# Designs tried in a protein design run: peptides against a protein of PDB entry 7UQJ. Part 51

Target 1, 160 residues: chain A of PDB entry 7UQJ
Amino acid sequence: PELYQNFNITPPRGVLFHGPPGTGKTLMARALAASCSSDERKITFFMRKGADILSKWVGEAERQLRLLFEEAKKHQPSIIFFDEIDGLAPVRSSKQEQIHASIVSTLLALMDGMDNRGQVIVIGATNRPDAVDPALRRPGRFDREFYFPLPDVKARFKIL

## One batch from the design tools (peptide; made by RFdiffusion4, then SolubleMPNN)

Design b1_p11_3_s3 (from b1_p11_3, 5 letters changed)
Fold by OpenDDE base, seed 5:
Structure b1_p11_3_s3 (fold): chain B 160 residues (1-160), chain C 160 residues (1-160), chain D 160 residues (1-160), chain A 11 residues (1-11)
Amino acid sequence: as target 1 above (160 residues)
Amino acid sequence: as target 1 above (160 residues)
Amino acid sequence: as target 1 above (160 residues)
Amino acid sequence: DEREAYLKAME
C-alpha cells in the first residue's frame, strides 16, 4: 500500500508476477510486503498457495477465499499473495474443473468487489502466465503483470 | 557445501551482494546460511546492519566488530552478514566521517586478519555498491561482488 | 560453490529446503545453481514441481523422473530442484495415494542409485517438511535439511 | 517446446 501511495498510483487490485520458477516472485512479494511495512504502518501479508486452495479447502475453498479477503480488508493495509495462482487452474479432471470454476469465479468476484479505496493488494505468482485464467488478467483484477526474468548468468556467478 | 567443493575455488573472504532494494540480498544471505547448515554442521549466522554499527555502538563499534569476528571464528563454520554495509559510510556529518573511518579501518583489518583456512565468510549487502568504500572491495576482502538485478523494470512499474 | 568448498562436506545427494512460503527456497536453489556455474563449469539446473509430477505425468511420472535423473547425470555437474516436493504427497484420494506411492518409491530408488561420485545434487523445497515422506529424509536422500526462516520483521524494514 | 525455449534462452 505505501509503495503505491508514495507513487500516487491508484493501486491495482491485482498484480501478476510471472516468470520462470525460482526467479524470486514469492520472494519479491514478501520483500514488497516487508518494504512497505514501516514501524508506523505494518502491512499485513496473507499468503495462500493455489494448490492448497484446491486441496485443503475442498468444499470450503470459496468460503476460505471470502474470509481471506475479509480479513485482508480488516487488516488494511494488506497484501494477499497467491503463490502459484495457476494451481487454481483445473488439472485435467472434470471434478477439478468444477472446483476450479467455482474457486476462480469466487476469486474474480472478490477482486471485483474490492473497493478502489481499499489498501488491499493482491499479488498472484505463476511460472505459467498463460495457464492463468484470462478472466483473472482483466482490468480491475490481475491487470498488471510483471515478468521475473532468470537472473542473468552473471548474477549467477556472484551469488556463490 | 558440495556444489562449492567441486569448483576448487579459493573462498573469498568477503562477498558483496549489491543491487536495488528488495532484490533479495538479505534473504539470499540468510538462505545461504540456512542452506549451508546441516544437522551435523550448523553454520552460525551473524547479522549486523551498517546503520546499527554506527548508531547502537557509538564509541564501541570497533570493539563490537572485533568481538563479532572473534565469535564468528569461534563458531566456525560461520557467516557474518553485514546488511546495508554502505550504511557504514558517513552520512554528511564530519562526526560520522571520523566514526566511519575508524569502523571501516577496523573492518578492513579484521577481514585482512582472517586466516585463509578459516571457515568464516563475510557477506556485505548494499543497494549502492559505489557507496561502499573501495578499500573494502580489494582482493582478500569483498573481492567478489554479486549483482541482484531488479526483476525487470516491467515488474516494478506494475507493483507500483 | 566456494562457501561449500570450505566446509569439506561430502555432498549430500539431497538437500531439503524447508520453511514458510516465500522465504526464498526456490530462489536460493536457482542462485545456488547460478553461482556454481563458472564459464568453465556450467551447472545444469533441472527444475520440477511436485504438483506437476503428479498432474502432467499421470501414468508416466516414474518414467519422467528416471529420464530426469539420467539427463541430470549426463549433464554433470547438475542440480535437480524439486519445488514443493511435499506436493508429491498424496492428496487424500486413494488414486493419488497409489500414484504417490509409485512416484515416491521411484524418487527414493533414483536417489539411492546416485553414484556417490556423481555431481548431481537434488534439492527439494517445501513449506511443510513434516508433509515430506520420512523415507525421503533418510541418509543418502534428503539427509540435509535447511530451514528458511521468515525474514524477521526487523530484516523486513531494511531491505527496502 | 517450452523446455527448448528455456534452454535456448539460457544459452
Scores: peptide ipSAE 0.000, ipTM 0.223, DockQ to the pose 0.059
Fold by OpenDDE base, seed 2:
Structure b1_p11_3_s3 (fold): chain B 160 residues (1-160), chain C 160 residues (1-160), chain D 160 residues (1-160), chain A 11 residues (1-11)
Amino acid sequence: as target 1 above (160 residues)
Amino acid sequence: as target 1 above (160 residues)
Amino acid sequence: as target 1 above (160 residues)
Amino acid sequence: DEREAYLKAME
């Protein structure tokens, strides 16, 4: 409840941050985590990259996802941030499609298995929202999408 | 014409953004795309990483480059941004050199085949301009180079 | 001496930049290099990613580390920046542990072999300081640690 | 407030 209240949003199981690379999806996810953390209520921030999930054999990737969700539940309130979640997208090899299908199936099951009362937010970041499995974008999963536009040239000159 | 007018530059077929990593080459390319986009004229921003191009077998990488340029032409005005274009550089394996040579040859042909009247800008970003194939840096290709210096420490503190 | 004087710090052999990803560790390392560079004294900035070190077979990774340190010594004053130095951390495969152990051993030896009079600073950046081998964090190696906090939400809005 | 404004602008 309170983590979601801090977002002033109905508790999505998952939020998809999408936009061009370097628009600060990862930075925002963390700034949100930091802003929602008080001295009294530290939000635990878990991070995984999509490519790192796929680099493991299916059974180990699935086990690591389960452990991640268990740890996130144990350390509530928590944010699970999947950077490059489109890295879970199958490269057009039959073997990679099978690996992807299994890992995505596990992630779907874990997102579906989250009690709506849990203070766990899942944030996926992608540069390619269309490469994200449509099943992940359904209600009760990554059902909220936030576009990260490119900063203005003037905003860029504030960084230089 | 108008995309190039918005840059106040003679239409380069390609612009090379080079400088140390994290200097915001990607951010600038995108800020430029955004600043050139109006409600009436959205610039379509296409992005590929050099390493992702090489991760495919040669014929599929070539096909994907062709499709990218066709899509960019279809969605004019457009920017094609190659992040880590030095990732096309051959690692010192004979197999990777052949793959690189073929992919670079395809990219050269695509850049050469762009009508000077097309509203397609190609931006390559690299941390290693010297690792970029000299053929890509010739007139009519990446013939303009922009150095991205490191921000001052004080500029860094504006981000924090 | 002078490079270290510019930092107003006793010459650490290594500095560990740690903090959540996108907090600008890489940007800071480079801003520091730029700020310490004058027209009269350019600091040479060498960069390697931890994952790129591991992607090579042990003997070549070790050779590349040695060459890196030799080049850094040749181009003094210099900074060696290891981005994602936690990428040297063993993935839980016995083969990767052996590769990691050998590469880390080589890095330790190179850091230990640096003359205290050399104008070479080593900066390691990580998102997971606890995944960095404790041997690298000992005095005379990465014995100084700098935490990169998440920027405020407001600091994020300065980038947008 | 700025966060809420951002979230609303992204909806």
Scores: peptide ipSAE 0.000, ipTM 0.190, DockQ to the pose 0.029; fails the geometry check
Fold by OpenDDE base, seed 1:
Structure b1_p11_3_s3 (fold): chain B 160 residues (1-160), chain C 160 residues (1-160), chain D 160 residues (1-160), chain A 11 residues (1-11)
Amino acid sequence: as target 1 above (160 residues)
Amino acid sequence: as target 1 above (160 residues)
Amino acid sequence: as target 1 above (160 residues)
Amino acid sequence: DEREAYLKAME
């Protein structure tokens, strides 16, 4: 949170954390939630995995997404973290199942429907940024992207 | 390797990283690999997801596991990191598919076949330690387990 | 960065990462830097170790600190990460060497001289938060502190 | 050193 204010950057509605597996994307998202939580001001952290939305919410995924966003709004300030978001919203293709298309469409609409004044941040994490539907990466959605590099060998050595 | 040497602790054949999603399990495993990598001594890092072994290696999973362990031995010092290892080796049940039973059996044999003198560390990561077959958690396999707590809410707040 | 703006939180001038060794402090700092770097907007990451400032910059430490802050300002948006900051700025005592007192005084002045509008974040990391001069932990300096807990003892024991 | 030790231990 503080970095965007320092940089005079308009907070995105959504932030994409991307980078190789095990670069700390989910840890960072959780750290962000906890850091914005004070004793008097707790941030509600909602977490979903992209693959879980498809597999566990078969036939109800769109409804569950809507409920998630409503609940996040009700419990603001809040963070919605989509882990492995490429599993939820894969790149649209002519061979893409209708179910994925509907889920993506719903998520797009939910991201667009977020009031920027709302205390709800959406974080998506992926190891495959190219597998995320480009429509989600447009302004007003996941319009900020954080690359989590593999710690460079020299950079790792300095952290150690 | 150096902590075990410093503490005069016999290095485990396998280490289980467990804790809620986004607690840094995979990040830690990669950080470990990079830290043991000096300019003169690079650690080879092998990463597999448990679910990928089942889905991508259908009918060849056991062979691919054997090849992975052979390759890790060939490129020692090395780390084999199994992310979401509960997806690879779910708890044995009477309803467990034979395919899972065979994969688990192969992994058990591979873990048992590791010479402790070999510079190969096996790290498993899971969000559900109770979903990992108890046979994998016995001495000589994943006999060491690290819990990655949710970073304390108060602790995270101070970084933001 | 974005979370502070969303929550209408004044960005700190400095953030203290504290917790036992190997809890991910430096990793988090680097992940933050990389995450705030987009393709169009790269964050410059400056790293120094507290002990290195004393040992490598003997007699020039104050000058090197000034140069570091000037360079960070020149290359903003930027992060200055002081690893092992307790080595740089130990608690002031009557027995404290004059060299440490001068370095601490310089760092205090540099932190105070930071315009909050400047796109420079200072992160300090320490394993010993009580060894950090309390003057650095006052508002307008390292006024935000993140605790990186040791993974629970039982949890650590299982990885070791 | 302890972090190096921790990371080295995890290696």
Scores: peptide ipSAE 0.000, ipTM 0.344, DockQ to the pose 0.142; fails the geometry check

Design b1_p11_3_s3 (from b1_p11_3, 5 letters changed)
Fold by OpenDDE base, seed 3:
Structure b1_p11_3_s3 (fold): chain B 160 residues (1-160), chain C 160 residues (1-160), chain D 160 residues (1-160), chain A 11 residues (1-11)
Amino acid sequence: as target 1 above (160 residues)
Amino acid sequence: as target 1 above (160 residues)
Amino acid sequence: as target 1 above (160 residues)
Amino acid sequence: DEREAYLKAME
């Protein structure tokens, strides 16, 4: 609750940061954790990379997600940041459909199981919002989206 | 072509972002991808780390580079971002001269093979522009360089 | 010496960047290296992740730290950036007390052994300044601290 | 993950 007290909004279960890679999604997610942390209230931040969960935890990704959410709940107020979440939960049309579907279903269940009074926020970062399973973008999951624009035209003009 | 239309410049095949680590090279490369993306035109962004290509793809780095450029061409407009490009294409004086020379020659051929009308931009990021093979910094390759300065003197004065 | 000439300050041996993850600590550390680099004076930047030194160099972390500081000295002016330095030098209450104590003692000795005239700056980044061994935060080590705040309330209001 | 270590240390 208090994580959102300054915003007078219903705490989203999840926020999708989308925009091209290195637009500062990871930076902002971490910056959000810092500015919400006070001397009286430290926020626990968990970072996972979607593709790393699949590659490091072959056959254990579901268990690792459960443990992550349990740990985040235990250490609330907390932020779970999934970098490259499209790597963890690609749209179900991928040839690895069954494995990805199991991970997606687990993540859905974990997000759905978050009590609205819980002080756990999930931030997913992706370059490809359309590559994220639409089920994750529904209300009660990643139901808020934030676009990370490029730096202004002036910055581009100097780079190119 | 359209990726550079707003800049009235001949689209460089490659841009070298140089400056100390974490000056925002990755952030800016990704930010450039995002600001050039509109609702009507999404830019595909490919990120690879130079050292990871060498370490993960032992003996297959050349093939992986070819596949990457083919995929980027298939998904144009696209940006290929090589983080720590000096790890992929160190100056030829390294003791692993033959392996590195093969990777460099492949990358050179791929950059030289890019059609000027192609909507594929290559961004290389390095902390050590002098550690990048000079052949990569020639016209038609990484022929533009952007220095990432530190934040202004005021920001430094507060940090130091 | 010259690394700090623009600041009219005694060059700290170390600067602790603290603030929640992704507040731009890594970005700023790297940005500091870039703005201090001129055409006449390139700064060498070394990046290490604290947990990676422990995990990759099991039983060799002390040797790797010594080699890192020697290399930084050889390539001065240089910046050594330790990301997540609390992973390398956690407060001694950890169950791996003896191994961590040896690494901490080595890092202390290396920082204490830096000549004040040396052009080597050490930047440690942490989310948890209180989890960093207090001995590292003493004068002649990480004796300057910089807090990385969150983006302003307006940025938060748009994200949440 | 070093970032997790940082965050756990800020907590």
Scores: peptide ipSAE 0.000, ipTM 0.270, DockQ to the pose 0.090; fails the geometry check

Design b1_p11_3_s4 (from b1_p11_3, 6 letters changed)
Fold by OpenDDE base, seed 2:
Structure b1_p11_3_s4 (fold): chain B 160 residues (1-160), chain C 160 residues (1-160), chain D 160 residues (1-160), chain A 11 residues (1-11)
Amino acid sequence: as target 1 above (160 residues)
Amino acid sequence: as target 1 above (160 residues)
Amino acid sequence: as target 1 above (160 residues)
Amino acid sequence: DELEAYLKEQA
């Protein structure tokens, strides 16, 4: 934070985890949150699924996003993890496109509206980075992208 | 492939991964894709969730399945992985049953219509093999089944 | 079982697995089921997602829960695992609240109605224990709670 | 490691 402030660089607020499903994106976001948490500096981890934002909160999704960002600000340092953030991307049906466009617009505004002084990191996880609205991938939003490769077979035989 | 062609045996096109959720079916399909990929022979891995085919593509699911199989053919050798393929099974509501029946019929036709010369493997993952339409489990479709047992407690303590 | 019967102690029927998503709750429930299964005593494992109970079974969820418990009783010793049991918790929309309240009421009645002689264990997994109806967390229901901590970064680097 | 370093730098 301080380094970015000193150079008048907008600190990257958003990180996009992309890669094939089951590559441990969610597990990564959580372990990073845990590793960055110390007894002296507990990071609060917020998680939402993109599909839940659409399906559970139809008509209130924008409000729930605002509340989430307010709560994350209140509990800083914090991480907001959006699992399946591609679930917020418009599906090609006109009525859903408008709902998605509004939700995405709200998320954009929330990411833009975070004061540079806040210790809130936003992590989006997707299996389809190209299904994520390009506006979310701009500088000051999800401006860092991390690819989660498939574990090789050797790594997998260690997990199984 | 070549071995099956030489013996005039219809190569198994479909593999059903079944077993309890969190047993690494998705992870398995991916690691198998990675292990079968060499620098000289990159396997293209396509993935769709059964639930996404129903929920995101209502009214276009058949077209999206066709496009998926065409793209897989274009990018052969390829693996199409259907996660939660039991999500394509009809739920007992009449309006959804018709949609499911059409989607399943399209998938059947696509699996049947794959020329034996194509290097496209279809992997279906399910937690409920008995919820998968028996027509999908016939020879020339998902005609190989692999059970994913739960890792024993010892294997699990290596993962945790 | 026998020990609890001999002491006239109501055996704990319900176990709540709670912890951050991706901590292996589902994997745990399953590995426990497998480890408790021997060749001589196969435990039947039933699984339902809380979100599926709401979304796939709107208007029949109560009946499907009853059938699940009857089937689990028929196949005892058995484990019923509810993944995302917090998905059965009321979302703050009035029409969904009534549906959720009915489903939760049915689950409560099914847990209460299990004869102490039945070898059916119910495991609920949640990422949000505080979103689970407190009535489900009472003695004779989900009366044991197990926290699934995040694997430390070191444990995670063993999985990746 | 780069991601952990980044998160530590952000945190």
Scores: peptide ipSAE 0.007, ipTM 0.261, DockQ to the pose 0.046; fails the geometry check
Fold by OpenDDE base, seed 4:
Structure b1_p11_3_s4 (fold): chain B 160 residues (1-160), chain C 160 residues (1-160), chain D 160 residues (1-160), chain A 11 residues (1-11)
Amino acid sequence: as target 1 above (160 residues)
Amino acid sequence: as target 1 above (160 residues)
Amino acid sequence: as target 1 above (160 residues)
Amino acid sequence: DELEAYLKEQA
């Protein structure tokens, strides 16, 4: 009887953190990466900023995304955190440049290509979920959304 | 009798902040720069992100590091903070590109070249101390290390 | 009688947040953007880092600033937040490169060009207000300044 | 506090 070791390949989950600025999305992604890292299970954390990928890697952004996902896969279990992901993946219906379309297409393909093989979680953070390409918010991609409400006035004074 | 003014040239000490993401390394470096800045003794704080130096300054990163250290020396007392320094100085034993090797070599030479002359502290922050080139962790460079433990569950809710 | 609809064109206010590092300038700018965003009045928040604009957009930084201000105007009411603005707009009297002078000149022209038309607030944050070009601190630009004092020792432990 | 003291001693 061939023991199919059901490697519980937890499919890569895309998680979208959305909410007003300063609600702790980036800090939560970091805290989660830290909390999931035990001495026995070190999680590799990759951080990128959406506008940084587009602006630093003009003409190479697709390659850098591919390398990022390969590196994340190589260092499993991994978290890839995209802060300000609306800067990386603006809505395709906005007549904005062909360059954004290819980068978003690459990100979509990379998220879809991970479905079957790895412990890589992708976290996107945005203050504008409606500015994120709806294709990224489909099942198998950023299919879980967490809203970060404004801290109450008293909570603002605790964070500041 | 020539008064050798023993300029107590406190050698530039590299300090490595390491620990899980969201443990406040960047915030601590900022808070320390702030706390060491009195009205009488303004400390000049320079912040750079490791991946930002590599990606923004392709072919000019070495020059930008030199300029950063010259500016820090010019505005003494100074703190240079490198956030995510493992993005700037990946382990040389990783077969990654020749470009990283020259930038790391420049950073090493700049840290070594400061040994005798100034009030410049270099703080590196990383969540992966083992991903930082061991040459940076030698005496005269990042020779002091501070571990940032995970905030307790209650502390996470205070930071968020 | 031609009803001149006095469009209460609230002139764009530049606000400079200054104070030691880690005093919550970036966090305050985010919290303010969030607090001013009601369900009825969504404020669009744009974040840039000064050194990131200069370094990512060598030769295109002026164009990227123009595009940023156009986008902010298109998505009114808006806040543009420049973190570490002293990295974007160093004092012109420092013999530093002609490239910084053109970018600062563009930022000045963009702030001046907004005087009459929009609900765009520009927030700059710096730990070195004296390193910001005095031309940016004139009326019609960053004409309001808020000092962020060092958090008390007990407050630092609450933020960290 | 030790780190702050250290940085104050070095600065």
Scores: peptide ipSAE 0.008, ipTM 0.188, DockQ to the pose 0.071; fails the geometry check
Fold by OpenDDE base, seed 3:
Structure b1_p11_3_s4 (fold): chain B 160 residues (1-160), chain C 160 residues (1-160), chain D 160 residues (1-160), chain A 11 residues (1-11)
Amino acid sequence: as target 1 above (160 residues)
Amino acid sequence: as target 1 above (160 residues)
Amino acid sequence: as target 1 above (160 residues)
Amino acid sequence: DELEAYLKEQA
C-alpha cells in the first residue's frame, strides 16, 4: 500500500524509465527507494541488468527471474530495478530470439502474477523504449512511462 | 559545424576521455551533449560499452557498429560515446584477437569514413589509455585526449 | 603507508562496501582514491566488475586477476575496486560452480599474498553481502565492511 | 521533472 501511495499512482506493476543513457534513471530508481523508506519501513532494492539476464544466466534466466520475484515478495516492500531492459532483446540470431522469447514470457508471467496487494514495484530502464518488447509495455506490466531528458545546462552546472 | 564550434576545437573525429574509473567521463560526455543542445538543435547521444560490443554482439559487432554510425549520421548532430573502449581488447585467445582485430578495423574504417562536414563526434572513454589500440589514437580518429583526474577533496564534497 | 593511514585503519587487505544498489559505493571508492591522492602521490585506480570477471574472462579470469594484482602492485599506491563482487557467484550450474570456485580461490590466494607493506587496497562492492563467498569475508581479506544505506531524502536533495 | 518535483514535494 504505502509504497504505491508514495508513487501517487494506482499501483503500477511496472514503471518504465526511458531516456538518453545516464540521465539518472538508475539514480532516480534509487531515489524513489530511499524516499519511500522510513525508519519503520525499509524498502528492499533489487537490481538486475537486462544484458546480464540474457548473457550471465544462459539457460537459468527464467529461474533467476522467478527467484528474484519470490525474493522481492519475501522482502516487501521492495523495488525490482531492471537496468537496460532492452538488453533482453536478442542479438539477431534465431537461438537468441528463442531465448529472448522465453525470458520475456517468464517476465510477463511474473508481472501478471503479481498480486496488486503486494508491495513490489518493478522499474525498467532503457535508452530505447522502442526496443522494449511491446508486450512488456501493456497495461498491468510496464504501464507507466517516465521520460528522462538530458539535463539542461542549468541542471548540469548543479551536477558537475 | 556548431557542435564542433562548441568544443572550440578543429572538428576531431574522436575524443578520448581517460582517467580513473568514475571520474565523470560518462557524465562529461553527456554534459557536452547537453551544453551543445539548444532548443532549436537537439543533439542525439548514443552510448555503447566496449565490452558489450565484444560480448553481446558476437558475430554481429561489425554490423552493429556500421548501423550505429549510420544512425548517428542520420540523427545529426550526434555524439557516439564508447564507454570502456579498451574493453574491445581481447581476452588473450587467438579467436578473441581475431574478433578484436575485425571490430577495431571496422571502427577504424568508420571513423576514417566520417565526413568532416558531418556533425558526429565520437567520444571514447577508458581507464587504461595504454590498453586502447594505438591505431584508434592516431590523427583523424581519437586524436584529442582529455585526462579526468580524480576530483580533489574539495571537488568531491560538491559531488557527494 | 599513507594510503592506509588515510583510511584510519590497520591496513586492510580488503574492504567490503555493501548496501542497496547505487547508494554510492562506486562513488565512495573513487572518493577515497581522490582523497588519498596528493600532488606528490597519485593513486592508481583499477576497476573490475565481478560479472565481467566471470563472463568476459571465461577461461582467463584467474590469469587476468593475477595480472591485475601485479599491475596494481607495480603502480602503487593503488586501489583495486571490484564492483558487484557477488557476481563472481555462479549461476546454479556445476560448471559455473567450478569456474567460480577457481576464480574465488585465485582471488583468495592473491589477497593472502599481498604484502602488508604494499600500498594496494582492495575494495569489493555488493548489494548482497550474503551472496559474497564467506571465504572472501575472512580476516586478512575483505575484513572491513561498510554499509551504504539509501541516502535519506535530505542527502538525496544534495545529490540530485 | 514530475518525478523530481514529486520527490521535492515529499521532502
Scores: peptide ipSAE 0.005, ipTM 0.265, DockQ to the pose 0.029

Design b1_p11_3_s4 (from b1_p11_3, 6 letters changed)
Fold by OpenDDE base, seed 5:
Structure b1_p11_3_s4 (fold): chain B 160 residues (1-160), chain C 160 residues (1-160), chain D 160 residues (1-160), chain A 11 residues (1-11)
Amino acid sequence: as target 1 above (160 residues)
Amino acid sequence: as target 1 above (160 residues)
Amino acid sequence: as target 1 above (160 residues)
Amino acid sequence: DELEAYLKEQA
């Protein structure tokens, strides 16, 4: 938030972190939330897993997403981090497709409903960017994408 | 492997990374694998998720674990990384408890069967160290533990 | 710090991370800071960019470096991370060369003044290791170097 | 770095 204000940059509503598993997407999101927190201005960090949105919130996922966004707005400046956001994608069953479509539709609406002046950033992380619903990747949603490559094997050998 | 060799440390058979989600456990494991790889000595990195061991390998999980350890030994120096290793823990069903007990028993046997001179390191990552079977945390298994705390908000304020 | 202590390793005074942009140098530094923190022992992480040391601290950069090292020592165990440390290098102007020489000289003195028993680690990251002042790369300073290569397509194939 | 700068800029 404060850095964007200093650079006069309009904050994206959403940022997609994509790359292989264990490339530090979640760590980066946490490392950004706390780097932007000061003693004077704490950033509230909300984390959800895509699979948990489907499995733990069965029949209430849409409501829980709404509550999450409301709470994030209430505690702004805030970051909402969706880990494994491709886990919102249906497992191959028609019933799961319908549930997915509803949850994703709710997330789309929540992202669209974010006022550009709100100090709420949404970060989605995935290992499968192509498994993320293309509607989430449109302008005004996860419209900034950052690839997290594997740290090269050679990189690391010098680290020890 | 080379990490421990360069430090003249006897490699533990297993290392447990524990700490809150998104503290970089998987990244660190991937960061160690590549650090130990050189142009002359490539470390082979194997990754499995605890939940995938239960869900994708239903009825073959023990066999797949054996094959994984054999392949890791064949491609030594190597790292086997188990992400979300607490996901080997049973979901609360008696059938899942039996399957869990068998899989964990196989993993215990495989770790016990590792020659201390073998260039195979096993890394387990968890957000719930207390949900990891205590038998896995005994000497000769995951006998080294590394906590991955949340980047403290105060630590982060000094990062900017 | 704790990582080094747990391995009975004397922490190097300085570690240089070098490699192409986007190879995870900054991410690794943050991951190391987080991994070395425990519930009982929080590591304080300090970050500065080389370019920011020159541009934001004009005329006070040396003083700010001293204060940074004092604060890091006060909050030990701690990590000081200098991102883009080659950005301490002058852009080709005689005035910038003099300013650079003074700042680098201060950093050298601060690194030399670190007690080997102090729980302060300095990490420098650069995309241009040859643009880092060779004096910083001498024993007792950034005397451990860690290359972060681009993920070689071949290395990537073995990690999956 | 660009991401961190970008996210810091938006924070």
Scores: peptide ipSAE 0.000, ipTM 0.406, DockQ to the pose 0.144; fails the geometry check

